# Peptides against a protein of PDB entry 3WG5, part 48

Target 1, 218 residues: chain A of PDB entry 3WG5
Amino acid sequence: LAKNIVYVAQIKGQITSYTYDQFDRYITIAEQDNAEAIIIELDTPGGRADAMMNIVQRIQQSKIPVIIYVYPPGASAASAGTYIALGSHLIAMAPGTSIGACRPILGYSQNGSIIEAPPKITNYFIAYIKSLAQESGRNATIAEEFITKDLSLTPEEALKYGVIEVVARDINELLKKSNGMKTKIPVNGRYVTLNFTNVEVRYLAPSFKDKLISYITD
Target 2, 218 residues: chain A of PDB entry 3WG5 as posed
Amino acid sequence: LAKNIVYVAQIKGQITSYTYDQFDRYITIAEQDNAEAIIIELDTPGGRADAMMNIVQRIQQSKIPVIIYVYPPGASAASAGTYIALGSHLIAMAPGTSIGACRPILGYSQNGSIIEAPPAITNYFIAYIKSLAQESGRNATIAEEFITKDLSLTPEEALKYGVIEVVARDINELLKKSNGMKTKIPVNGRYVTLNFTNVEVRYLAPSFKDKLISYITD

## One batch from the design tools (peptide; aimed at target 1 C102 R103 P104, target 1 (a further copy) R48)

Design b2_p18_4_s2 (made by RFdiffusion4, then SolubleMPNN; from b2_p18_4, 9 letters changed)
Fold by OpenDDE base, seed 4:
Structure b2_p18_4_s2 (fold): chain B 218 residues (1-218), chain C 218 residues (1-218), chain A 18 residues (1-18)
Amino acid sequence: as target 1 above (218 residues)
Amino acid sequence: as target 1 above (218 residues)
Amino acid sequence: AKKGEGIEPIEFARGKPA
């Protein structure tokens, strides 16, 4: 029987326009090969709101399921990373990772303190993050609190509160636990049941451009 | 008769969190001295959306009229600068300046092309810029077109379309032409009639910090 | 005319690592 292919790619660092290009490239490769899914191993402290919203849109336009996997242990889907996760077909987290802290900021002062966004911006992102949660059948109250309380959750808490779908230690456990789950958002207008029985895992390497960008943004 | 004081300060370069600090400092000085108004000579290619929205809020919270003056000739209130202007108590432009080009972007690609913002971001900023125009009794249709058509206007066009209030060659002409005008937004909850009869003009210099920041962001 | 730099969007706070 032809093995179903699952792609795995890593996205690490700040969410920027270059991160969008990484998502686009990785998803496009997986789409071209008619993969069963792509897993994005995500580790981000956050990044740009615009790049984030583009990434969410690119995920929503995917012809295949896009799984966000907060990995490895010690990684986070912080800030922009949380929005990306909430916009995806499935969220998984490794033990010892975190999700949340979604308060929009203006930046950092010279003393390193956060400059808060004005209420109008904060309210926009509250509405946006709640929309992502609602559209994906995830906890919209907690999604709001990621902003209003700058809440961060463990994988166990995020699972308990219905923010994420899977806690998994590695790719093999992720595939095992998510097998037979339905996507939390549609793929080509339909909720898809994931089939990770007899899959081939293919790892995508970063391009030379991706490596250069990561080096500049780190 | 005690001369009414008008402060003049220059803000040049990209709109950042440091630009907010400049606005805050300048307005605070003018507030402390109970100035008749402060004129901000603005020359910006744009900048950060968040810093822009904070600056707008700081202007709206001002205890004195804040006049945005696009100056000198050849200067622009581009992108973020347009929003700041539309959030102010009065807009003036010098001949040979420009206003507009408010399309939100994700950034620049390696080839220098603009990466467009997703529709959700663009729509948010359309709503925001229209709100600023409406609140200030300025042309909301043109404000929208600053985004949707990436429209840029001359001072004469901006005046004609009701985007700005004054075209002036210098501070003296600005004071002369704006004398007796009402602020386009409230000062302490009231529309104020500007009194530029028998004023003393005081120029505010950039702080050492302001100079350092400008040097880093240029 | 320097093309107006588009509005750079909002950055989100860096989540403190847990």
Scores: peptide ipSAE 0.112, ipTM 0.399, DockQ to the pose 0.383
OpenDDE base, seeds 1, 2, 3, 5: peptide ipSAE 0.028, 0.029, 0.036, 0.038; ipTM 0.300, 0.268, 0.613, 0.544; seeds 1, 2, 3 fail the geometry check

Design b2_p18_4_s3 (made by RFdiffusion4, then SolubleMPNN; from b2_p18_4, 9 letters changed)
Fold by OpenDDE base, seed 1:
Structure b2_p18_4_s3 (fold): chain B 218 residues (1-218), chain C 218 residues (1-218), chain A 18 residues (1-18)
Amino acid sequence: as target 1 above (218 residues)
Amino acid sequence: as target 1 above (218 residues)
Amino acid sequence: AKKGKGIEPVEFQRGKKA
């Protein structure tokens, strides 16, 4: 039986325009091979809102399921990473990871204090994150609280509150637990039932450019 | 009978990118020799969050058990050190050591006062430290209080509250008391039962670079 | 540009040795 391909790629560091290029490249490879899915191992403290929104759109336009996997333990889908996760076809988290803290900021003052975003911006992102949650059938109240309360959750909390779909220790457990799940958003206008029964896992390496950028953004 | 090897290494001083290099080097040596475990004698006042998170990930990715041993008496796993300990396969403390005081800070003002981290950052690390505790089956409530109350504990308190697994005066007592214990987190996806019945203890010396950096950060 | 940074370079409070 022809093995279904599942791609696994890593995206680590700040969400920037370069991170968009990584997502686009990885998803494009997986689309070209008609993969069953791509799993993005995500570890991000957050980043730019513009890049985040572009990444969300790129995921939503994917011809194949994009699974965001907050991995490895100690990783986070923080801030911008939470939006990306909420915009994806399935969210998984490894134990020891976190999600949330989505309040938009303008930056940091010289004293290191956060420069808060004006209410107009905050309200925009509240509406945006709620929309991502609602579209995916995830907890929109918690999604709002990721902004309004700077809420961060454990995998267990996120699963309990219906923010994420899977807690998994590794790729094998992820594939096992997510097998037979429907995507939380459509792929090509249809909800897809994931079939991970007979899969080949293919790891995508970062490009030289990806490695260089990760090094610069760390 | 082939003696199981247990490596012992020392990590002292502030947690920095250089401390990550030390952890990585020490764990790599122990992995290469298929050691039964590595014991890291940890004495740290804390340090950088980024380096800490990288160290936690490196420990969790270890092919062998990594035991954090807060040693010698008078040492601490303070701040970043507590996260590292909570991310490890087993925590031991010598009498007269401490653990805790995990509140994130932005730095110090000119007068030496702490610049507090904004709630977003604090909440992120609350979620993170709770996740580390939960994954390891350690007291997540106390882990949170290490941040929210700047809590510091004695070894006896930490043991009593289920934060750590062993109080030991020296390496021999540590090996004796931890023999037959399961790792608190998986090694290669499996909980390992420690076998310290017939072990050779090998001490790893700091590299010249490690010594230089310790000297600079002290 | 709107930053969604969760963590910037954050330090941890130095614990006192017992």
Scores: peptide ipSAE 0.035, ipTM 0.318, DockQ to the pose 0.221
OpenDDE base, seeds 2, 3, 4, 5: peptide ipSAE 0.023, 0.029, 0.074, 0.034; ipTM 0.267, 0.510, 0.521, 0.473; seeds 2, 3, 4, 5 fail the geometry check

Design b2_p18_4_s4 (made by RFdiffusion4, then SolubleMPNN; from b2_p18_4, 9 letters changed)
Fold by OpenDDE base, seed 5:
Structure b2_p18_4_s4 (fold): chain B 218 residues (1-218), chain C 218 residues (1-218), chain A 18 residues (1-18)
Amino acid sequence: as target 1 above (218 residues)
Amino acid sequence: as target 1 above (218 residues)
Amino acid sequence: AKKGDGIEPIEFAKGKPA
């Protein structure tokens, strides 16, 4: 019986063009091997809107389900990370993680204060985040409030409000709970029922390039 | 003899998330039909960095050559459009077009004045645009000057300086001149020699969704 | 040469560390 392969890869740090390259590489490997899914363990404070939208679209073009897992405990899918999650086929969070705080900014001043985005930009991202939520059948009102109120949620709140699908302590619990769930967005035009029966978990390590980039961007 | 299909699609206006959706749709159609290439007729004043980087990566992931053609006469690949061009498999320009002016901005003030990006952001995009130029074997010094000097070039200057590969008046001249050229970046890991012998040109129209979005964003 | 509108580098706020 050909074991269903599930890939697991970690993405940590700011969302940049390099983070997109990581997502693309990881998803491509899993696509080539016809994996049942890929789980991306995500821990991000946010980052660039450009890289975020790239990642969302790369996920949406995936030939296989992409599960965003906010992990480990203490991690966040903050700002750009929330958009990535909302653009994915399934969202899971570990206990002690957070999601939200999606207000767009122009950057940081020299003293480290946030430079707010003009209303036109904010309204654009409100429309965008609401579309991601609606397309995935997730809570679009809360998605808007992630921007307008800079709202952050616990896993339990996010599940309760219909922002995420799973709360899981580890990969094994995630696989158990998500087995038999349908993807929240289509894979190649079809909603896929996840089959985590008799799975082999394969961990993807960062490439040498990924490690070098993470070292330079920290 | 199976005619080699070349798709042609127009992308006009500001680079936004909707512009990415257009690129993605057009490239996907051409990939599904195993086209020899897709030519994107580009006319843009620039736009969002996020959508720009998305488009670059979508082009880099294309299973077929993506040719950026700055067209018609009077068009530009300004700002974000230059990055898209530099990320593509081949750049062509029509006479009377322009490329460059790549300085990142935070946006516009209420009076319409440009809000300059902080040096950290500018330096990031200098590194990024230089990488695109270097990866494609194009002039990285001029690519930097598109930001630092806000430089814009004519087609003849861009060709002379090794920024672009073709100056062509129309699609027929573009096909003739680019026939037998190698892509400036790989397609699925290989540099492809373009074969425009016995080609059928197929024009892709904007979708109803694309038309609606263009109408809303204008 | 039409001046390009520039690239808007939009960042998202760093989430509050928990």
Scores: peptide ipSAE 0.050, ipTM 0.322, DockQ to the pose 0.355
OpenDDE base, seeds 1, 2, 3, 4: peptide ipSAE 0.044, 0.034, 0.044, 0.045; ipTM 0.512, 0.399, 0.578, 0.336; seeds 1, 3 fail the geometry check

Design b2_p18_5 (made by RFdiffusion4)
Pose (drawn by RFdiffusion4):
Structure b2_p18_5 (pose): chain A 218 residues (1-218), chain B 218 residues (1-218), chain P 18 residues (1-18)
Amino acid sequence: as target 2 above (218 residues)
Amino acid sequence: as target 2 above (218 residues)
Amino acid sequence: ATTGSGIVPISIGSGTTA
């Protein structure tokens, strides 16, 4: 009861309805265990807008900070993952990862050709991504360019441009650097200072169902 | 005189990429065997827009008639399934089935809430559903109300309003009533008259991949 | 007649690298 606990979970692949269930399951475990924070190791090339919006909402309502960590090296928080990152308490990127490329699309034709969205829906997602950035005090100009210019960024660029808060190789380095940082969005109405001194790290294994479903969607 | 071959397949659940694959697989089989028609027993609550548009496109390119049959009783062709029906060569409904209810949404939220579709998406789907209805000679005024009023119809109402062509209890009654009917859209440029005199019915079983995906869904 | 669950119209595009 008198411990400082950080949960670490993994989320890989397309952001779907099932991905929401994962975020909710992991975050719920951390909340019920009074965790200082939960770190989500995120690697996603794309996903659905509805599950992305539900995840952002679940993060906004989280009783503990949610740290989105683009990891491992070579991972990306592209498309839906970018919004999830902008919608969270803190963003960390591992070396060699990517963030951006968030243009909304209606999807993919028989060819694999891109089915673009009506121009106005592009404007809707611009307003939504600007809102997430402003609510978290992040660079909304660059965030808009994730859509309009299909802009993608390396870790160092994302840090310089004020989109993320940490560049870290691993969980330990992430804890060291983010220790003492304020969350970019509130936890239950208050901006919180992260206390990662003398912290117990607990890893949440992805379930059989997680790995299987992810593999199938792959 | 001649022996006419009719294929029958079942397509159930949410409309997704796997559903497109089912439509493509079942239609390809019927095309290669020079079938008179393929009948799809459709039961769907809704699904994804890109897959629905890909299915409508696959049906437009079909070298044989595709008959959408809302079957069994209690089934529906709601949301995305309505567009598939309107995009097909002939629509049949079993007693106690439903068609319509197509108002687009960005999706569902955590707490029963619904994420509204921006007006541009709504107008986009109004134009698309009116177009499918106009191209097939079906009631475009009523098709719009599938969206603007979330209108849903019984089989008897759907026939009366000119959205569908046949009300049938089973495959036997469907072939009997649809024998001699012209298709509502062309097959390779010409509107084909359906010949169901002297018919061999062939049922297509769902594949291992089909069964697995749906068991996981159940 | 019964209702459906709506259409899921939008996805986000495929990602790229930095």

Design b2_p18_5_s1 (made by RFdiffusion4, then SolubleMPNN; from b2_p18_5, 10 letters changed)
Fold by OpenDDE base, seed 1:
Structure b2_p18_5_s1 (fold): chain B 218 residues (1-218), chain C 218 residues (1-218), chain A 18 residues (1-18)
Amino acid sequence: as target 1 above (218 residues)
Amino acid sequence: as target 1 above (218 residues)
Amino acid sequence: ARKGEGIEPIEFSRGKKA
């Protein structure tokens, strides 16, 4: 039986325009091979709102399921990473990871204090994150609280509250647990049932450019 | 019978990118030799969050058990050191050591007072430290209080509250007491039962670079 | 630019030795 391909790629560091290029490249490869899915191992402290929104759109336009996997343990889908996860076809988290803290900021003052975003911007992102949660059938109340309360959750909490779909220790457990799940958002206008029964896992390496950018953004 | 090797290395001073290099080097040596475990004698006042998170990930990715041993007496796994310990396969403390005081800070003002981190950052690290505790089956409530109350514990308190696994005066007592214990987190996806019945203890020396950096950060 | 940055390079408080 022809093995279904599942791609696995890593995206680590701040969400920037370069991170968009990584998502686009990885998803494009997986689309070209008609993969069953791509799993993005995500570890991000957050980043730029513009890049985040572009990444969310790129995921939602994917011809194949995009699974965001907050991995490895100690990783986070923090801030912008939470939006990306909420915009994806399936969210998984490894134990020891976190999700949330989505309040928009203008930056940091010279004393390191956060420059808060004006209410208009905050309200925009509240509406946006709630929409992502609602579209995916995830907890929109918690999604709002990721902003309004700067809430961060453990995988167990996120699963319990219906923010994420899977807690998995590794790719094998992820594939096992997510097998037979429907995507939380449509792929090409249809909810897809994931088939991970007979899969080949293919790891995508970062490009030289991706490696260089990760090094600069660390 | 082939003696199982246990490596012992020292990591002292502030947690920095250089401390990550030390952890990576030490763990790599122990992995290459298929050691039964590596014991890291840790004495740290804390340090950088980024380096700490990288160290936690490196420990969790280890092919062998990594034991954090807060040693010698008078040492601490303070702040970043507590996260590292909570991310490890086993925590031991010598009498007269401490663990805790994990509140994130933006830095120090000119008068030496702490510049507190904004709630977003604090909440992120609360979720993170709770996740580390939960994954390892350690006291997540106390882990949170290491931040929210800036709590510090003695070895006896930490053991009593289920934060750590062993109080030991020296390496021999540590090996004796931890023999037959399961790792608190998986090694290669499996909980390992430690076998310290017939071990050779090998001490790893700091590299010249490690010595230089320790000297600069002290 | 609007940033949703979670973590900056932050330090931890120095613990007191017991």
Scores: peptide ipSAE 0.029, ipTM 0.273, DockQ to the pose 0.231
OpenDDE base, seeds 2, 3, 4, 5: peptide ipSAE 0.065, 0.082, 0.041, 0.035; ipTM 0.300, 0.555, 0.507, 0.494; seeds 2, 3, 4, 5 fail the geometry check

Design b2_p18_5_s2 (made by RFdiffusion4, then SolubleMPNN; from b2_p18_5, 9 letters changed)
Fold by OpenDDE base, seed 4:
Structure b2_p18_5_s2 (fold): chain B 218 residues (1-218), chain C 218 residues (1-218), chain A 18 residues (1-18)
Amino acid sequence: as target 1 above (218 residues)
Amino acid sequence: as target 1 above (218 residues)
Amino acid sequence: AVKGEGIEPISFSRGKKA
């Protein structure tokens, strides 16, 4: 039986325009191979809202399911990473990871204090994050609190509150637990039931450009 | 007669959190010396909105006049640089420089096309840039058009439209032309008349950290 | 408390070099 392919790729570091290029490249490869899904192992402290919104749009335009997996243990989908997760077809988290802290900031002062965004910007991102949660059938109240309370959740809390779909220790457990789940957003206008019963896992390596960019942005 | 001190410092490259640190350091040095003013020689393609708003606030909190000078010829106060200029006590431009192109973007696509900001974000920055223009007694209609039409102006156009106060070829001409001008925003709650009749010009060098940051962000 | 790096809300376009 021809094995369904699942791609796995890592995206680590700050969300930038280069991170969009990584997402686009990885998803495009998986689309070209008619993969059952792509799993993005995400570890990000956050980054640029602009790049984040483009990444969300690229995920939503994907011809295949895009699964955001907050991995490995100790990783986070913080700030921009939370929006990306909420815009994806399925969210998984490994134990010992976190999601949230979505408050838009104007940056850091010299003393390392966060400079808060003006209320109008904050309200824009509240509306945006709530829309992502609503569109994906996830908890919009908690999504708002990721901003208003700068809330961060454990995988267990995020699952409990209906922010994420799976807690898994590794790729094999993720595939096992997500098998038969429906995507939280459409693929080509349809909710897809994931079939991970007989899959080949293919790992995508970062390009030379991706490695160079990560080195510059770290 | 004790010479009034005018500090001059260069800020070049992208507007980032590190650029805020440069502005803060330079202004603080000039404040400590009770300078008549500081001139910031600005050359920027733009940068982060967050850092920009912090820089504007730091300029507005200055105990001395902060003059933004778009210099040398070929330089620009583009995007975030325009907001910084509009938030300052006086704007000067050298011939062959530009100001404007203030459209907020979500970034660049892989093909190099600009990804437009959502209308709500664009409208926020329209309101913000208009407020800076209004508070400084500068042309708020043109400030809006820097966003809505992505307008860029020459020094001569910017002067003509009441966006800037001085066109000058060098620091000496700037000091000469701006002598006796009132600041466009208050210093310690008062509009200050600039006195450049008998000044000592002191050039501030970038710190080692400033140089390293510029190298990383270029 | 994972310090979420705040979302940098908005980048401005690099002004087209005239």
Scores: peptide ipSAE 0.032, ipTM 0.484, DockQ to the pose 0.570
OpenDDE base, seeds 1, 2, 3, 5: peptide ipSAE 0.028, 0.029, 0.031, 0.025; ipTM 0.278, 0.318, 0.493, 0.244; seeds 1, 3, 5 fail the geometry check

Design b2_p18_5_s3 (made by RFdiffusion4, then SolubleMPNN; from b2_p18_5, 10 letters changed)
Fold by OpenDDE base, seed 4:
Structure b2_p18_5_s3 (fold): chain B 218 residues (1-218), chain C 218 residues (1-218), chain A 18 residues (1-18)
Amino acid sequence: as target 1 above (218 residues)
Amino acid sequence: as target 1 above (218 residues)
Amino acid sequence: ARKGEGIEPIQFSRGKKA
């Protein structure tokens, strides 16, 4: 029986326009090969809102399931990373990772202090993050609190509160636990049941440009 | 008579956190050498608002005058570049350059369409850009229209409307025309009269990192 | 004329590195 392919790619560092290009490239490769899914190993402190929104849209337009996996232990889907996760077909987290802290900021002052976003911006992103949570059948109250309380959650808390779907230590455990789960958002207008019973894992390497960008943003 | 030093540096491409590092490095070098001023040859399509605000703050904290010079012909101080210019001690433009188009956007959609900022964000940046204009004694009405009408101006229009102080074809003409002008914002709490009667021009080269970032953002 | 890339206003907070 032909093995279903699952792609695994890594996205690390700040969310930028270049991160969009990475997502687009990775998802496109997986779409071209009619993969069962792509797993994005995500480790981000956050980044740009525009790039984040474009990434969310790219995920929503995917012809295959996009699984955001906060990995390895010590990684985070912080800030923009949380929005990306909430916009995806399935969220997994490794033990010792985090999700949340979604307060929009105007950046950091020279002393490293947060420049607060005006309430108007904050309210926009509250509405946006709640929409992502609602569309994916995830906890919209906690999604709001990721902004209003700058809340960060452990994988266990995020699972408990219905923010994420899977806690897994590695790709094999992720595939095992997510097998038979439905996507939290539709793929081409339909909720897909994931089939990981007979899959081949293919790792996508970063491009030279991806490596260069990561080196500069780290 | 010891020649007063004027530093000239180039900042090209998108406004990012790396652009802040460039501004900081260039201004710091010029401060250390007690330069009469630094001229930043700016060519930017815009970029990040956070980086822009930090750059504005860094300019405002400068111990020496920072002159933003939109150069060469064909360059722009678009979007974030306009805010940076409005936050500076003096704005010059070369003929055939542009300034304005300051509408905050949430980015570009996959089809290249602008994702409009919510009115709340737009209003914040209207207030901010008007403040920069007012603090520098520049045209706050036009500054608002850079957002509300997405207005772009030629150097001649920008000069006419009191957005900028100098139209100059090159560094020599800039020095000549700006000689004896007062800074539009204070340097260490005082408005400084520029003295370019006997200056040595020193060009600052981009660092390896600056070159790498420019290569990636272009 | 490259349409001015609008100000990308919003960075999200870097989650506190635990």
Scores: peptide ipSAE 0.138, ipTM 0.525, DockQ to the pose 0.656; fails the geometry check
OpenDDE base, seeds 1, 2, 3, 5: peptide ipSAE 0.047, 0.025, 0.073, 0.035; ipTM 0.329, 0.263, 0.506, 0.490; seeds 1, 2, 3, 5 fail the geometry check

Design b2_p18_5_s4 (made by RFdiffusion4, then SolubleMPNN; from b2_p18_5, 10 letters changed)
Fold by OpenDDE base, seed 1:
Structure b2_p18_5_s4 (fold): chain B 218 residues (1-218), chain C 218 residues (1-218), chain A 18 residues (1-18)
Amino acid sequence: as target 1 above (218 residues)
Amino acid sequence: as target 1 above (218 residues)
Amino acid sequence: AKKGEGIEPIQFSRGKKA
C-alpha cells in the first residue's frame, strides 16, 4: 500500500515576512504531494503581527492539514506563535515547551521596557485571538487571557484548558496520538480525520535563503 | 570489560553564545564516544536568556545523559544556570553551592540597579521554568518561586524540595550516588538508567577559544 | 505591533554570589 506522506519542517525564530515565505514554501510542497499532513515544528518568541496574520491565513487556506508542533523541549509558541498555533488544524506541544504571552506591543524602549500597544490595538487582537480559538473549538477565554493577563501555559495546562490537542515527546508519539483526530478547522471546507497509521515521514530542510535569514535574525 | 566512559567538563562564568558553543562541543565529544554520561561542572551567575534556552535544547537533544553538577563548593547555578540544570538529565550539587534566583531582567541601570522585565516576559519564563520542572519530574512550584520570589536554595534544600537529585562532595561521590538512577528526562526517547559501576572518568579541557572567551568575559 | 518576547536582550539576574 502506498504510504501516505507526512511532511515535517522546522520554523524557528522571530515571525517575519521571511517566516511567512517559509510557511508558504513548506505548505506548498506538502500540498503538491497530497500529503496527509504537514507538521511544523515551531519555536518562536513571537514577531510581527502582519506576518503572523498572513501566516494564519496561509495555514487556513492550506489544502492539507497543518499541524503546529511546539518542539523541541524548551521551545515556545510565544506571542505571535500562539496565534499561528490557534489558527492551525491541530496543535501539539512537546513536554518542556510553552505557549501564550500574546499581548501586542509597539516595541521596546531604549531601556528595553515594552512599549504597550494602545487599547484599540489590544482590543483588536483580543477579538482576533478569540475568533481563532472559537473557530477551532479551543478555549477562547484562555486565548483572551493570553493577551489580557499575558498568560503563558505549559503543555499540560494548555491541554487541560483545551488550548491544544496533543502533548507528544517526538514525531512518532505525535503521529500515534493524533491518528484518528479530526482537524480543529476545516481543510477545503471539511473537517479531516487524520490518518497516520501507514505514513512515511519526510523532513523538509530549510532553503539556503531560510538558513541565511535565520542566521541574520539570530 | 571495556570501561564505560564518563566525561567531565567545566563551564564557568556568564551564560552566552560562547557558553552554548562549549556545551555543544563537550556534549558532541561525549556523544561521539558513546559515553555513559557527561558531567558538566557548572558555576554560573546567569546570563542571556537566548543562550540559556539554546543550551537547554542542546542538552535535551543529547544522545547521552547530561548531568549538571553545581561545583565546586561556592559555585552557583544562578539564574540561567538554574534553567540549564532543570533542563538536564540529572542535577547534582556540591555542598556549599546554590541554585535559583531566576527572575528575568532587562539589564542593569547606570546605578547598577536591576531593570525588571515586564510581566509578559516574566510570565513567559514562569511557564518555561515550570515546564522544565514538570517534564523532569522536579518541583514546579519551587521552580516558579525561583522567579516570583527570586528564591535561592542550598543543596540540602534543593534536594529536600525535589529540585535536584544528588548532593555530592566530588565526582567519585556523584558517580556512586547517581549509579542506578534514571535520567529525569529521556535520552533518545527513553529514560536511561545510569551505570557508573565500571567507568573511566575523562576530563575535557576548554578549547583555546573557550579559554580566550572566558578570559574576556571575566 | 511587534509581538515578540524580546527574549534575546533578557538577562537573568546574577544570583547573589554566596
Scores: peptide ipSAE 0.061, ipTM 0.338, DockQ to the pose 0.209
OpenDDE base, seeds 2, 3, 4, 5: peptide ipSAE 0.047, 0.074, 0.134, 0.067; ipTM 0.357, 0.510, 0.518, 0.467; seeds 3, 4, 5 fail the geometry check

